# Designs tried in a protein design run: peptides against a protein of PDB entry 4M9S. Part 72

Target 1, 135 residues: chain A of PDB entry 4M9S
Amino acid sequence: SRGLVGVECITPYSYKSLAMALQRCVEVLSDEDRSALAFAVVMPPGVDIPVKLWSCVIPVDICSNEEEQLDDEVADRLKRLSKRGALLSGKRMPVLTFKIDHIIHMFLKHVVDAQTIANGISILEQRLLEIGNNN

## One batch from the design tools (peptide; made by RFdiffusion4, then SolubleMPNN)

Design b1_p19_8_s4
Fold by OpenDDE base, seed 5:
Structure b1_p19_8_s4 (fold): chain B 135 residues (1-135), chain A 19 residues (1-19)
Amino acid sequence: as target 1 above (135 residues)
Amino acid sequence: SLEEEIRRLLAAIEELEAE
């Protein structure tokens, strides 16, 4: 398995229209997809990021240890998120990438614990370095 | 390359942390 332990997104800004709208989208997600969305906050907004790099933070619990299968599972989750109120923006060509928008990222920063985000970033950096060293 | 993407992502993370 890869990624972080999933976190549920609960907004403290229940009276803000943006937060309310996004909360509705989040609430209808599966637990796994919601977890994936939560950890998307560790990524910088506005950047098209390859699925392989997303796999460093998106939790995948049920799959083989084959890296290709892990990436496919991550891609599926990110694709589902991209179809839910544009929580993510996906590009299929020339390389499959996903991007989190600034607004969504800002929302997540308010609903995900700051320490969790910090830890997630640390883990991301570690995994990125490992990938870099192994290639 | 993937290595280049990693480097760019790391740089972007640093920028994000500086906010």
Scores: peptide ipSAE 0.422, ipTM 0.882, DockQ to the pose 0.026
Fold by OpenDDE base, seed 1:
Structure b1_p19_8_s4 (fold): chain B 135 residues (1-135), chain A 19 residues (1-19)
Amino acid sequence: as target 1 above (135 residues)
Amino acid sequence: SLEEEIRRLLAAIEELEAE
């Protein structure tokens, strides 16, 4: 399975200080990384999530035949996001995971289209259940 | 396990949606 089709995160936020800081971080991102950041809003904040589960919502332009290749591409994007500001927090041990912080999540909830978020959550839930049933 | 992680994530999503 592949991720969602990417969207841009360019809507203003009510908290100017946070918005200004995050906007600068977002502006330097590639289109692909910016899209990945937008869909990170689908994940609950404060949870260490394995890359495999991130791959359920992070959009990928090129369809990979193998899940391993998909995970690698997703991991690369998430790594880049974690290195730019504090957009994500990564942990490598014992398993590679990424977490979105509450403050970033709150920002994204206001700048990402509500319908996109709703659709993303629905797709995530579906894919998670499928993974659970197939393993 | 992956199954446990999925369950935890699903629970967290449900809690978030309830807000």
Scores: peptide ipSAE 0.421, ipTM 0.881, DockQ to the pose 0.026
Fold by OpenDDE base, seed 4:
Structure b1_p19_8_s4 (fold): chain B 135 residues (1-135), chain A 19 residues (1-19)
Amino acid sequence: as target 1 above (135 residues)
Amino acid sequence: SLEEEIRRLLAAIEELEAE
């Protein structure tokens, strides 16, 4: 597991520039993908996380409750996000995973409502425990 | 294993919350 401590921006200028660039990337997203990105802040940065676990936090509005379809839908969203520069990094082998970088995570922590983050973490933990108990 | 991944993720979340 990668450490949670990442390299942080050391200059306000760099941070501002990056934030502006990221904001632009966010603006071109669909509402649905933007929502998915927001919830990505719940995940620990720098960790390759399987799609199944991402599905615990990525909201799916109109889709079958079938797990396979849910995972596919989540994967599609994450794939789209990964196409937007450094928003997410995907790996297909050996297992399909996605990772949020520390810098993106830091950005999201500043723009996503704190209560939303807290609620999301709670939901994630609950769902993870449920998955663990069912196995 | 999935169990290991879950454990790892939970631990990471805990650490993240502590920051």
Scores: peptide ipSAE 0.419, ipTM 0.877, DockQ to the pose 0.027
Fold by OpenDDE base, seed 3:
Structure b1_p19_8_s4 (fold): chain B 135 residues (1-135), chain A 19 residues (1-19)
Amino acid sequence: as target 1 above (135 residues)
Amino acid sequence: SLEEEIRRLLAAIEELEAE
């Protein structure tokens, strides 16, 4: 596994050090990529999630309404995040998926507003149910 | 299948909220 799955901070110092390092990584992101990372907090950690399902929560403002183009834009953002160390882990075959690690998820829970997280989860659940009913 | 992935994801979200 590429990620830090199962790694727990055993000291307060280790947690602080990791948080500072992650904050530096987040600060150099573009506004769009940073926004995408923020919404990744609504996903459960340690799960390989297809791009189509990521598109339910990752905001895309400037593209056509074609589903394929939306998924491509989401994939590009997630790929860039994956290249920034341990922020995300991607798998290309057989289906393109991305996963957020537990430690990154814990970090995001502290930097993203609680109400934003709650709203994001509600929207995700609604959209997932809609997709499930149509397929 | 996509349907199975959705079901798994929903279950994982519920488990996370229960923590």
Scores: peptide ipSAE 0.421, ipTM 0.880, DockQ to the pose 0.026

## One batch from the design tools (peptide; made by RFdiffusion4, then SolubleMPNN)

Design b1_p20_1_s1 (from b1_p20_1, 10 letters changed)
Fold by OpenDDE base, seed 2:
Structure b1_p20_1_s1 (fold): chain B 135 residues (1-135), chain A 20 residues (1-20)
Amino acid sequence: as target 1 above (135 residues)
Amino acid sequence: MEEIVKQANEGLRRNLAKLR
């Protein structure tokens, strides 16, 4: 179980109508989807990222260690985020990818706990090295 | 799929340094 403890992304970010709208979008998320959104901050903004790489940092507590089931669960979470206020942009072709935009990324950088960001970056780096060495 | 993941991995690895 990759038990990344669910991070509450609920911060009273009071800046401009957009931040209030984003905050409302975050508040109505499930704990799992909110945690997925929190860890989206470790991804570079404006880049189409394959689901397999998202699965390196998105916490999934329930799925078996089967990589395929993990990727499917992660994809479902990211799909839900893409439908809610365009928090992510999904692309199906040529492969399923998700992108965080610069505005959402900037918002998350201010509202996600600094330790969570640091941990997420460290985990991503480690997992990317493992993937790179296994290919 | 593997090549796209590899390219994205390399891209991420380069960009992670900018997130610190």
Scores: peptide ipSAE 0.181, ipTM 0.800, DockQ to the pose 0.033
Fold by OpenDDE base, seed 4:
Structure b1_p20_1_s1 (fold): chain B 135 residues (1-135), chain A 20 residues (1-20)
Amino acid sequence: as target 1 above (135 residues)
Amino acid sequence: MEEIVKQANEGLRRNLAKLR
């Protein structure tokens, strides 16, 4: 199993094969995990993003007003996605972060609805401003 | 943790401006 990390050159053929493999991985996700993956497209690829910032865009229907529980649920979703091959890469140190690879991000840009991307960007920008004003 | 989040936030804001 050649990990997705080794794709130095995306040929149209490798992209098609990768897209087919990724599509199969996406199809077996729960609706919640698939939604979380879709919103990963608004994150910059190759950047280790703290869970707190992922929580700005990952839709979680948690009845609890506790921000800590939100971050935990988001972290659990991202952990599940990270177990699905190369969808996400998690790091525990120095803080819990997740990153999306350039190849996965490129795939998502083609398969995620343009309005969903635009909405996700707008939501992220708004919430980042709120975090920045509260600090 | 707060400083890492702040730095990441600033980084994201800069990157988001490039996505638009």
Scores: peptide ipSAE 0.200, ipTM 0.810, DockQ to the pose 0.033
Fold by OpenDDE base, seed 3:
Structure b1_p20_1_s1 (fold): chain B 135 residues (1-135), chain A 20 residues (1-20)
Amino acid sequence: as target 1 above (135 residues)
Amino acid sequence: MEEIVKQANEGLRRNLAKLR
């Protein structure tokens, strides 16, 4: 007896209701946390990304020139986002990482400005090259 | 930490090419 893997037909209706729920979650964010979430669209979905790589694209105003304080402030923003349901998933071991889920990433691709996405990708690529050349 | 960042960097560089 081959069990019919019930293809749960993701109805267009479930997608619209999810988008409305996500929009409400975004509206209650601070401007800083909303900005951090917008730049999360630059990251590949379903991948555990170290905080150091998030700090390449998350805009933070730092009162000190210490790189360690940048990573801490970015980590605090990402932690706040991870506490708001399915926006991000945090992992502490072996290294502090955050992951964006495919559903949230698809939502962000539709609501984040295309120029913001393009700029974020360019910034990330540049910073990744700098990190690769300084090691 | 450095090796994990390096591996993630290489992975990201490969995935960014797919987002374009």
Scores: peptide ipSAE 0.199, ipTM 0.812, DockQ to the pose 0.035
Fold by OpenDDE base, seed 1:
Formats: sequence, C-alpha cells, structure tokens
Structure b1_p20_1_s1 (fold): chain B 135 residues (1-135), chain A 20 residues (1-20)
Amino acid sequence: as target 1 above (135 residues)
Amino acid sequence: MEEIVKQANEGLRRNLAKLR
C-alpha cells in the first residue's frame, strides 16, 4: 500500500514550519497508521465521528471478522494518531469519537494521492449505505 | 474531487443523524 511514501508536500501553507512538522509526524508513523491518516481525508473536518464510521474507511488487516475487534483495532490506530500532535482529536464522552481538524484535513488534501481519496470516498459511501439499510 | 468529498460528507452527515 503506497499511500504516503513519496509525499513531497507542496502545500500552499505560508507556514513552512507547520508543513515540516506535519511531514515529520507522518514520516515516523507505521505504514498502517499512515494509511489510517491518509483515509482520514475523506471525513469532514471539525466533526466528531464515531469509531464505527471510521471503521468504514480505515483499512484493517485482521484475521478475525468480529466487528468488535475491527472497531477496537481502528480505535487503537486513531488513538495513536491523536497522541501525535494535532493529527486527530479524540473524545471519550458521551461516546468515543475522533475529529480531524481543518488544518490537518487541508494538509492531507494536498499530500494524499487523488485516487486514494476517490477510492476512500467510494468505499465510505458504499458502507454507509449498507449501515443505513441494516438499521 | 471537492464535489465528491462534499457528497460523501453529506452522506456521512445523514448517517450520523440516524445514529443520534
């Protein structure tokens, strides 16, 4: 999965320092955590999103098909991202949610491959329809 | 691309409203 390996970030950020800090934060991530961060670009910025909806787009290679294990693994990835600067903001109450900030979302729009974004959106739309039909 | 993101965000918003 080649999502973020070659990001020469040409960001319109007038703040070279923020772009460099974010780039360094991305470079030290595992491949799995970088992939999770890349797919965060499909989420609306500034919105508290439940873990179940994050699991619709975060790629997890788990041996178990148990939904609980999927949500736990996704939550762990998002928790790791939330501990790395301003990448995500976690909220535990009333329910566990994660939010991407506008500045990070704008960064990701410039550094994530356009095909990855398009695929992530398509996957999200499909899975949201499935969730909506099963309720 | 922006329009596709907007449509996905609107879909997500509708789903979030059902989960509330």
Scores: peptide ipSAE 0.119, ipTM 0.716, DockQ to the pose 0.027

Design b1_p20_1_s2 (from b1_p20_1, 7 letters changed)
Fold by OpenDDE base, seed 5:
Structure b1_p20_1_s2 (fold): chain B 135 residues (1-135), chain A 20 residues (1-20)
Amino acid sequence: as target 1 above (135 residues)
Amino acid sequence: MKEIVELALKGLKENLEKLK
């Protein structure tokens, strides 16, 4: 399991209606889903990302690091996030992908800790080197 | 899958540089 700590997002822009709405959505998430959302900040906004690549950065603290189990657990988390307003948008066909919206991404850039962002980048870079273009 | 992954990888790499 990957033991990335859950992150609570706090916005300095709580006076804005958009930020307030998003903050409320974040607050009602489980700790694991909120952590998954935090690491979504390293994804490019507006791009359909396959679950395999999401699994490179989404923390999983229960199941093994086996790709099959990891992808399933990550997919479940992302599906839950997609049901929370505009946090994520999912496509089931032809391949299961999830996309972060520009507005959500912008929000996350401001509320996710700089260290978490840096860690997510480092982890993703490492995993991408391992995966390569052989997919 | 391959094309989707390739597109995603391109976006990821570009975004990573932007986030640094």
Scores: peptide ipSAE 0.348, ipTM 0.883, DockQ to the pose 0.034
Fold by OpenDDE base, seed 3:
Structure b1_p20_1_s2 (fold): chain B 135 residues (1-135), chain A 20 residues (1-20)
Amino acid sequence: as target 1 above (135 residues)
Amino acid sequence: MKEIVELALKGLKENLEKLK
């Protein structure tokens, strides 16, 4: 019996209640974690993204020039976000990945500033080109 | 591991096209 994935029709009421809950979750975040969450809007929803790719868009203000330290700090931020309700879903095996769901992604598209989205896209495109040239 | 990275990269490219 292939379970009919019932299209959960998100009622306007469900959306409003969810938006309020998400807003409360965002308000209690540190500035650094809130910034990391904002840039999650440029990631495809429902896809397990390796930490290496998250590090392309998550801003880190002060870190050593070592790539490993950058990934560790990014991972710590994403882990904190994953502990705050349903903001992110982490998976440790086989590779450490984080995923943003469709509902959270839709929320971010409405609340994140347009300039931040544009900057995130530009940064990601630039970093992907650099990764492609080094392979 | 390679499969997960490839899937992620594909998703990233598709998403960027939708955001433009």
Scores: peptide ipSAE 0.348, ipTM 0.883, DockQ to the pose 0.036
Fold by OpenDDE base, seed 1:
Structure b1_p20_1_s2 (fold): chain B 135 residues (1-135), chain A 20 residues (1-20)
Amino acid sequence: as target 1 above (135 residues)
Amino acid sequence: MKEIVELALKGLKENLEKLK
């Protein structure tokens, strides 16, 4: 299976912030969007990542037999994040991708707890192995 | 798509090593 289907994850965040303005932006997010943003910490900053790969780590509570439905849900979350200024940058052409910048990534490394980061890494590694083996 | 995915995968692997 692809991604974290059926898993609800609330990622704790710290009131200790690199940038107070960014912390405020994070605090007003829904739990789902905040969780999605937290897992962006495992993505390389400055790289346009296709939604397919984002869906490997972003938890969704929708169980679907269609990969496109999962991607659509993930895309919607990422789109919401991208509309909050510098949190993410979305590109629609040639394919839909999202990118985290270096500043935001550094912020996330500061506010996302170590266990969540470790879990995200583990999940992503596992999913990438599965994708690689299916090729 | 293929090129974007390949670039992303490379970046992901490198980043994962840095985070460990």
Scores: peptide ipSAE 0.347, ipTM 0.882, DockQ to the pose 0.034
Fold by OpenDDE base, seed 4:
Structure b1_p20_1_s2 (fold): chain B 135 residues (1-135), chain A 20 residues (1-20)
Amino acid sequence: as target 1 above (135 residues)
Amino acid sequence: MKEIVELALKGLKENLEKLK
């Protein structure tokens, strides 16, 4: 199954030094990477989440229908985000996972629009039901 | 993988409740 369809963006936000720094990091991202970061808001902070589950919420516009290729595209986006410092942290062992920190998650909750959050929640709930039924 | 997925799924479900 494909992840979320569409492109979402993070709303500009300025509050304090950390928020300003994060906003600058977000502004230099591609539209696709910003969209991926926006939907990271639906993930629990501090949890190592495998790419398979990230693919449930990360929008992918151009990819194969093969699940493996979808995961690869999602992984590439998350890897790029992880190179922007504290946005995400990746682990390769025991399996490839990505984690959002609490401070980044808190930032996203304030700068991601309510509709994007609602959409992310809705699609994640749907995908989790599908995963549960297929196990 | 199974353990990591289970932990992640638990976190996801809990987080969804917090976001609503």
Scores: peptide ipSAE 0.347, ipTM 0.882, DockQ to the pose 0.034

Design b1_p20_1_s3 (from b1_p20_1, 9 letters changed)
Fold by OpenDDE base, seed 1:
Structure b1_p20_1_s3 (fold): chain B 135 residues (1-135), chain A 20 residues (1-20)
Amino acid sequence: as target 1 above (135 residues)
Amino acid sequence: MKEIVELANEGLRENLAKLR
């Protein structure tokens, strides 16, 4: 099976079939993993994003104040998503990063509600400002 | 690491602008 990354030309039929397949993949996710995937819509497609930046938007219910534990939990969620076909692509070297594909990102833009997108943007902007001011 | 973070930050800013 050629991964979704290999589809340069999507016919309307291929798109519909792909959307249905992706919808089924999303439906079988846990609520936590589905939430993490929803917030992936705020990430730029085709860019290797380090886990630290993913942790800015992915909601994690951790009682620990250790940043390392937050990054580990986020990484585990992203790893689970990456094992579900073309949802995410992980790289371990030189730094652990995850990338959302353009096709998946386009799908998410259609299925994630506008309020969730707006909230994700607001959260990310706030966290980036905080990181920038602490440097 | 620095280059990856810089590229990510640039991509994030661009994407945020497109999503508004």
Scores: peptide ipSAE 0.356, ipTM 0.878, DockQ to the pose 0.035
Fold by OpenDDE base, seed 4:
Structure b1_p20_1_s3 (fold): chain B 135 residues (1-135), chain A 20 residues (1-20)
Amino acid sequence: as target 1 above (135 residues)
Amino acid sequence: MKEIVELANEGLRENLAKLR
């Protein structure tokens, strides 16, 4: 089974049309949901990522002292993003996961600020080390 | 859950390598 590794070069026209559509979707988001979407760029496209790992990178201003409440808030943001067309796809089973599509990820790589990407990577790496040391 | 986390971690490591 040949994995379609071919990111078919979306024609510049298809990319422009998609970019315009995505830009409109992004413009109507809240600042918090836009921030969450921006940090989704650090996630691997096409991979079902558990909410726990999303919570490592998604900034939440409401610091509940309970880790469970942080995951719930992150899940709510990701659910809202998943309702905005193809921004994210959620699965409830076997565990709650969210996946970013390759096309959306490619869009984000071009529109998200380089410093935001770098910060997101650094945050995620730090949190993954913390999780790895606590297991 | 463990398998999904492992797949996610592998994907994360690969993506981080590509973004750097």
Scores: peptide ipSAE 0.362, ipTM 0.881, DockQ to the pose 0.038
Fold by OpenDDE base, seed 5:
Structure b1_p20_1_s3 (fold): chain B 135 residues (1-135), chain A 20 residues (1-20)
Amino acid sequence: as target 1 above (135 residues)
Amino acid sequence: MKEIVELANEGLRENLAKLR
């Protein structure tokens, strides 16, 4: 299992109405989905990211580290997030991808702990080196 | 997949640079 602690987001965001709406959406998430959303901050906004790359940073509690099971569980979490307003947008074809919106990404940059961001970056960089650019 | 991954990797590198 990959156990990254769930992050509770507290907002100083300047756009009060937007921040309040987003905060409400975040508050009703499960701890696991909220943690997944927190780590979405390391993803580039407006880019369709394959589930395989999401699985590099999304924490999952699974019995096996098999990539297939990891990707399926990550996909389920991201699908749940995509159903919560504009948090993520999913694309099924030709490959299952998820995209974080610029506004959501901007929100996350302000409310996610700096240490969580730094850890997410480090983890992603490490996993990308392991996967290699050709996979 | 390859093209999408390449685009994603480019975006990731750019975003990582901005987040540092």
Scores: peptide ipSAE 0.362, ipTM 0.881, DockQ to the pose 0.034; fails the geometry check
Fold by OpenDDE base, seed 3:
Structure b1_p20_1_s3 (fold): chain B 135 residues (1-135), chain A 20 residues (1-20)
Amino acid sequence: as target 1 above (135 residues)
Amino acid sequence: MKEIVELANEGLRENLAKLR
């Protein structure tokens, strides 16, 4: 008996309640953590993304000359987001990764400014080209 | 480790294609 994975039809009511809960979670974030969450919209939902790739789009104001310090700061921000309900899920093994859920990603697509999304895409594309040329 | 990076890169390319 192949269990019909029932397409949970997200009722409009479930969506509204979820949106309100997510809005409350976003409001209590620091400006830095809220900015990091906004740029998570450029990541594919449901995929475990290594911290190195997150560091391509998460803005860090600290002038660190060491690439390792950048990854640590990004990892700390993503870890804080993962502790705020279901915003992100972290995995430590075999490699430190973070994943955005499909529902959270859909929410962000509606609330994040279009210019922020466009900037995040442009930054990610540029950084991926740089990584590809250095390998 | 290589498999996770490859899956991430594939997911990124697919997402960028959808956002364009």
Scores: peptide ipSAE 0.356, ipTM 0.879, DockQ to the pose 0.036

Design b1_p20_1_s4 (from b1_p20_1, 10 letters changed)
Fold by OpenDDE base, seed 2:
Order: C-alpha cells, then structure tokens, then sequence
Structure b1_p20_1_s4 (fold): chain B 135 residues (1-135), chain A 20 residues (1-20)
C-alpha cells in the first residue's frame, strides 16, 4: 500500500481571478483526486506523459499490486482531473497520455507543500530507476 | 510507446533537476 497521505491542496493564494477559479476547482475534488493533482507538480509541464509514468507518483491505496489495475485507477483519476477546469489535458492517440499545462503547474508549485513535492520527486526517481533497470 | 516514454523520461529528468 503506497500510503501517500492525502495532501490537502489548500492554497491561501488570493491572487487574480484564475487562482480563485483553480482554488474552487481543487476544493470540490475528492481527497483522492486532489492528491493526484498535488503529485502532478512533479511532472514536466507541457509534456504528454503516459499513464504508466503517472502511476509512479499517483497514490493508489485500494488497488491490488496488479500493475494493470493500478494504471486503470490512475487513468480514471487523471480523466476526472481533465474534465474539471482543464486541470490536465488528456490525449488518447496514439497512447493514453496526460499533460499538465504551464499555468496549472506554476499554480501547483506555489500551493503544494514542499514536503509533498520532495516526496513526489523521490518516489518518481526511485520508480524511474526501477523501470529503467527492468528494461 | 517507447518514444513517448523516452520523451517523458527526458522531460521528467529535466523537471526533477529544476525542482531540486
């Protein structure tokens, strides 16, 4: 169980109409979807990232250790995020990918706590090394 | 898929370097 404690993305960021809109979008998310959004900060903005790589950092507490079920659950969370205020951009062809835009990434960089960012980086690095060594 | 993963990995490494 990757018990990544649900990070409350509470931003006190009172700046311009966009930040308020993003805050409202974050507040209405489930705890799971909000945690997924928090960890999106470790992804490079403007890059189409395949679900397999998202699954390296998105916490999934309920799914069996079956990689396929984990990827499906992660994909469902990312799909929900893509439907809410364009927090992510999904692409189905040629492979299912999700992209965080620069504006959302910049927002997350300011509102996600430093420890969550550090943890997400560490987890991603470890998983990328594991994937790289297994290929 | 491999090229997308490669580009993603390169982007990830670059982003990780910026976040450190």
Amino acid sequence: as target 1 above (135 residues)
Amino acid sequence: MEEIVRQANEGLRKNLAKLR
Scores: peptide ipSAE 0.342, ipTM 0.883, DockQ to the pose 0.033
Fold by OpenDDE base, seed 5:
Structure b1_p20_1_s4 (fold): chain B 135 residues (1-135), chain A 20 residues (1-20)
Amino acid sequence: as target 1 above (135 residues)
Amino acid sequence: MEEIVRQANEGLRKNLAKLR
């Protein structure tokens, strides 16, 4: 059951007010955290996604190509986003996961650049194929 | 675009099922 449980019937006015509030929250983010949030649009809303899969699409400038450092930096960004206006929902147990809410995801679909969305999808598809071939 | 997003999300769901 894809629980529509959290879709408050947002009136057009409530939607506009929410969009304005979200826009304000996005404007105060660092460029890095804002970029991470933009790429969250490629994730299925309402799904608890492991950090490893977030790291497939979140751009990180790391000094080392070590996967462990990548996951840690991605986790830190996602944690910061989860603390700012509940842009994401984090779970620590049993595995560290983050979830994008349907409302936030809907907002991102309208404000994130179409090329960024397309690139994020392409990157995700490629990385998922690589993970699938290595298992 | 919506169809591409749907396909990517389907792929992600399949992968998540393998990781569970």
Scores: peptide ipSAE 0.199, ipTM 0.764, DockQ to the pose 0.032
Fold by OpenDDE base, seed 1:
Order: structure tokens, then sequence, then C-alpha cells
Structure b1_p20_1_s4 (fold): chain B 135 residues (1-135), chain A 20 residues (1-20)
């Protein structure tokens, strides 16, 4: 699977309340980690998603086409996000997975632009079809 | 791995249907 190269997501941090704390957490992220978090909006909340499926939508600019390197880079981004409060929950056993919480997912739906969401959905659907047809 | 991927794929498809 190839990551999305060159996708930038602009997140308007306009939501108040619990979102203010989340906004502050998001503002201190790197542009790459913010983009990774933005594309997490296409994931189902409360579901443990393996890194391989995250790699379908997380934008990664890597010089190598090796799937292992892509998965490692994606995993590192998701690990950084999981250390930022409640943004993601990581599990290492039985396999490495990450889950987005319902509250974070609701926040992202309000702050991620509709075009980015639509593009992320389209790309994820295409990649899932490719993975499903190759099995 | 296979069961986790299956559950994830099912969750993804259901979520994608709701986002449309």
Amino acid sequence: as target 1 above (135 residues)
Amino acid sequence: MEEIVRQANEGLRKNLAKLR
C-alpha cells in the first residue's frame, strides 16, 4: 500500500469548550502529525484499526516504496498522537492497533474540511478494494 | 491478524456508509 504523498490538511481550530483543550493539543503538533490526525476522521470511532489500514490514508512522504518502512513511519506518527492526551489509543498485543475515541472523532468532524473528509473516504475505499481483491 | 482486519474492514464499511 502507498501512503498519500503531498496531502496537506488545514484544520480550522474554531470549536469551543472541550474542543479548546483538544485545539491546544492539535496546535502544538507538527504539520505531518496534524495531517495524520485529520485523516483519522475517516476511521470508525471505537474500533481497533491495524497500522496497515491506517497506512492507506495517513499521508507519508517516503523515498522508499517498501511497505515495512511505510508502516513503521505511520506507526511512529500514530504513537506520537497516542501520547497526546486522548487523541488515539494504541494497543501492542495481539497486534499493533490504534483507535480513535468518539469525542475526538466528533471534534475532527467539526474542524476537518469537508473536501479532506471526502477525499480521505474515496482513497480509503479504493485502497480497501485493492487489498480485498489481492487476498 | 485476519480477524482484526475483518472487524476493522466491517467497521470501516459501516462508517463510510454513514459518512455519505
Scores: peptide ipSAE 0.339, ipTM 0.881, DockQ to the pose 0.033
Fold by OpenDDE base, seed 3:
Parts: C-alpha cells; sequence; structure tokens
Structure b1_p20_1_s4 (fold): chain B 135 residues (1-135), chain A 20 residues (1-20)
C-alpha cells in the first residue's frame, strides 16, 4: 500500500496570511537587522551558509579593520534574526552556519527591492572571486 | 569547512542563475 503523501495544498489564503505575519515580524526589526535580512535573499534557500560568506553581502560598519570582528558582528545580526521565529535557522556544529528557508526566501524575493538584490549578487560574486584568488 | 563552502558555492551558482 503506497501511502498517499497528502499534498497539503498550500492555499493562496495561507500564503497571504503568512506574508502578513512575516511583514509584521520585519517591521519590528532594527534598521540594521532589517538590512541584513534583505541581503539574505541572495543566499540559496535550504543551504547552510557559513558566516564568512554571509559577511560578503551583509553591510557592517566596523570600528576596526580586523576581519574577525566583521564575522562576529555579522554573526550577532544573524543570531538576532534566528531568534525571531522562522527568519533564519542557525547551526553551531561543525561550523557556525545560517540557513534561510524556502518560504522566507520566496517572501523576500517579492518585498526586497530589485536593485538591492542585483547589488547583493554583484558584491557576493566579487567577494567570492577575491576569496578564491587569495587562497 | 571546505565541503560546506563547496555546497554553499554550488547553491549560490544555482540561485544566481534563477535570479537572472
Amino acid sequence: as target 1 above (135 residues)
Amino acid sequence: MEEIVRQANEGLRKNLAKLR
């Protein structure tokens, strides 16, 4: 007997209600945390991304030129986002990573400005090339 | 770390292709 995997028909209504709930969660963020969340749209959904790669796209004003402090500040922002329900999922082992879920990513694609997405992609591509050339 | 970065890069490449 092949169990019918009941395709839970995600109704358009459930999507609209989820989008409204997510919008309310975004509105109560600080400007810095909201900016970090906006750039999360550049990341592939469902993939554990190390903090080093997040630091390539998340804008941080650092008082010191130390790369280690950049990763720490980015990690703190991502940790705050992960504490706000389904926005991000953090994993500490084996390495500190953060993941964006498909639902949140789909929401961000609709609400984040197209120029912000394009800029985030360009910055990430550039930084990945720099990391690849410096190794 | 290397495998996680490799998987991330593969995911990024696939996502970038969808965003263009």
Scores: peptide ipSAE 0.340, ipTM 0.882, DockQ to the pose 0.038

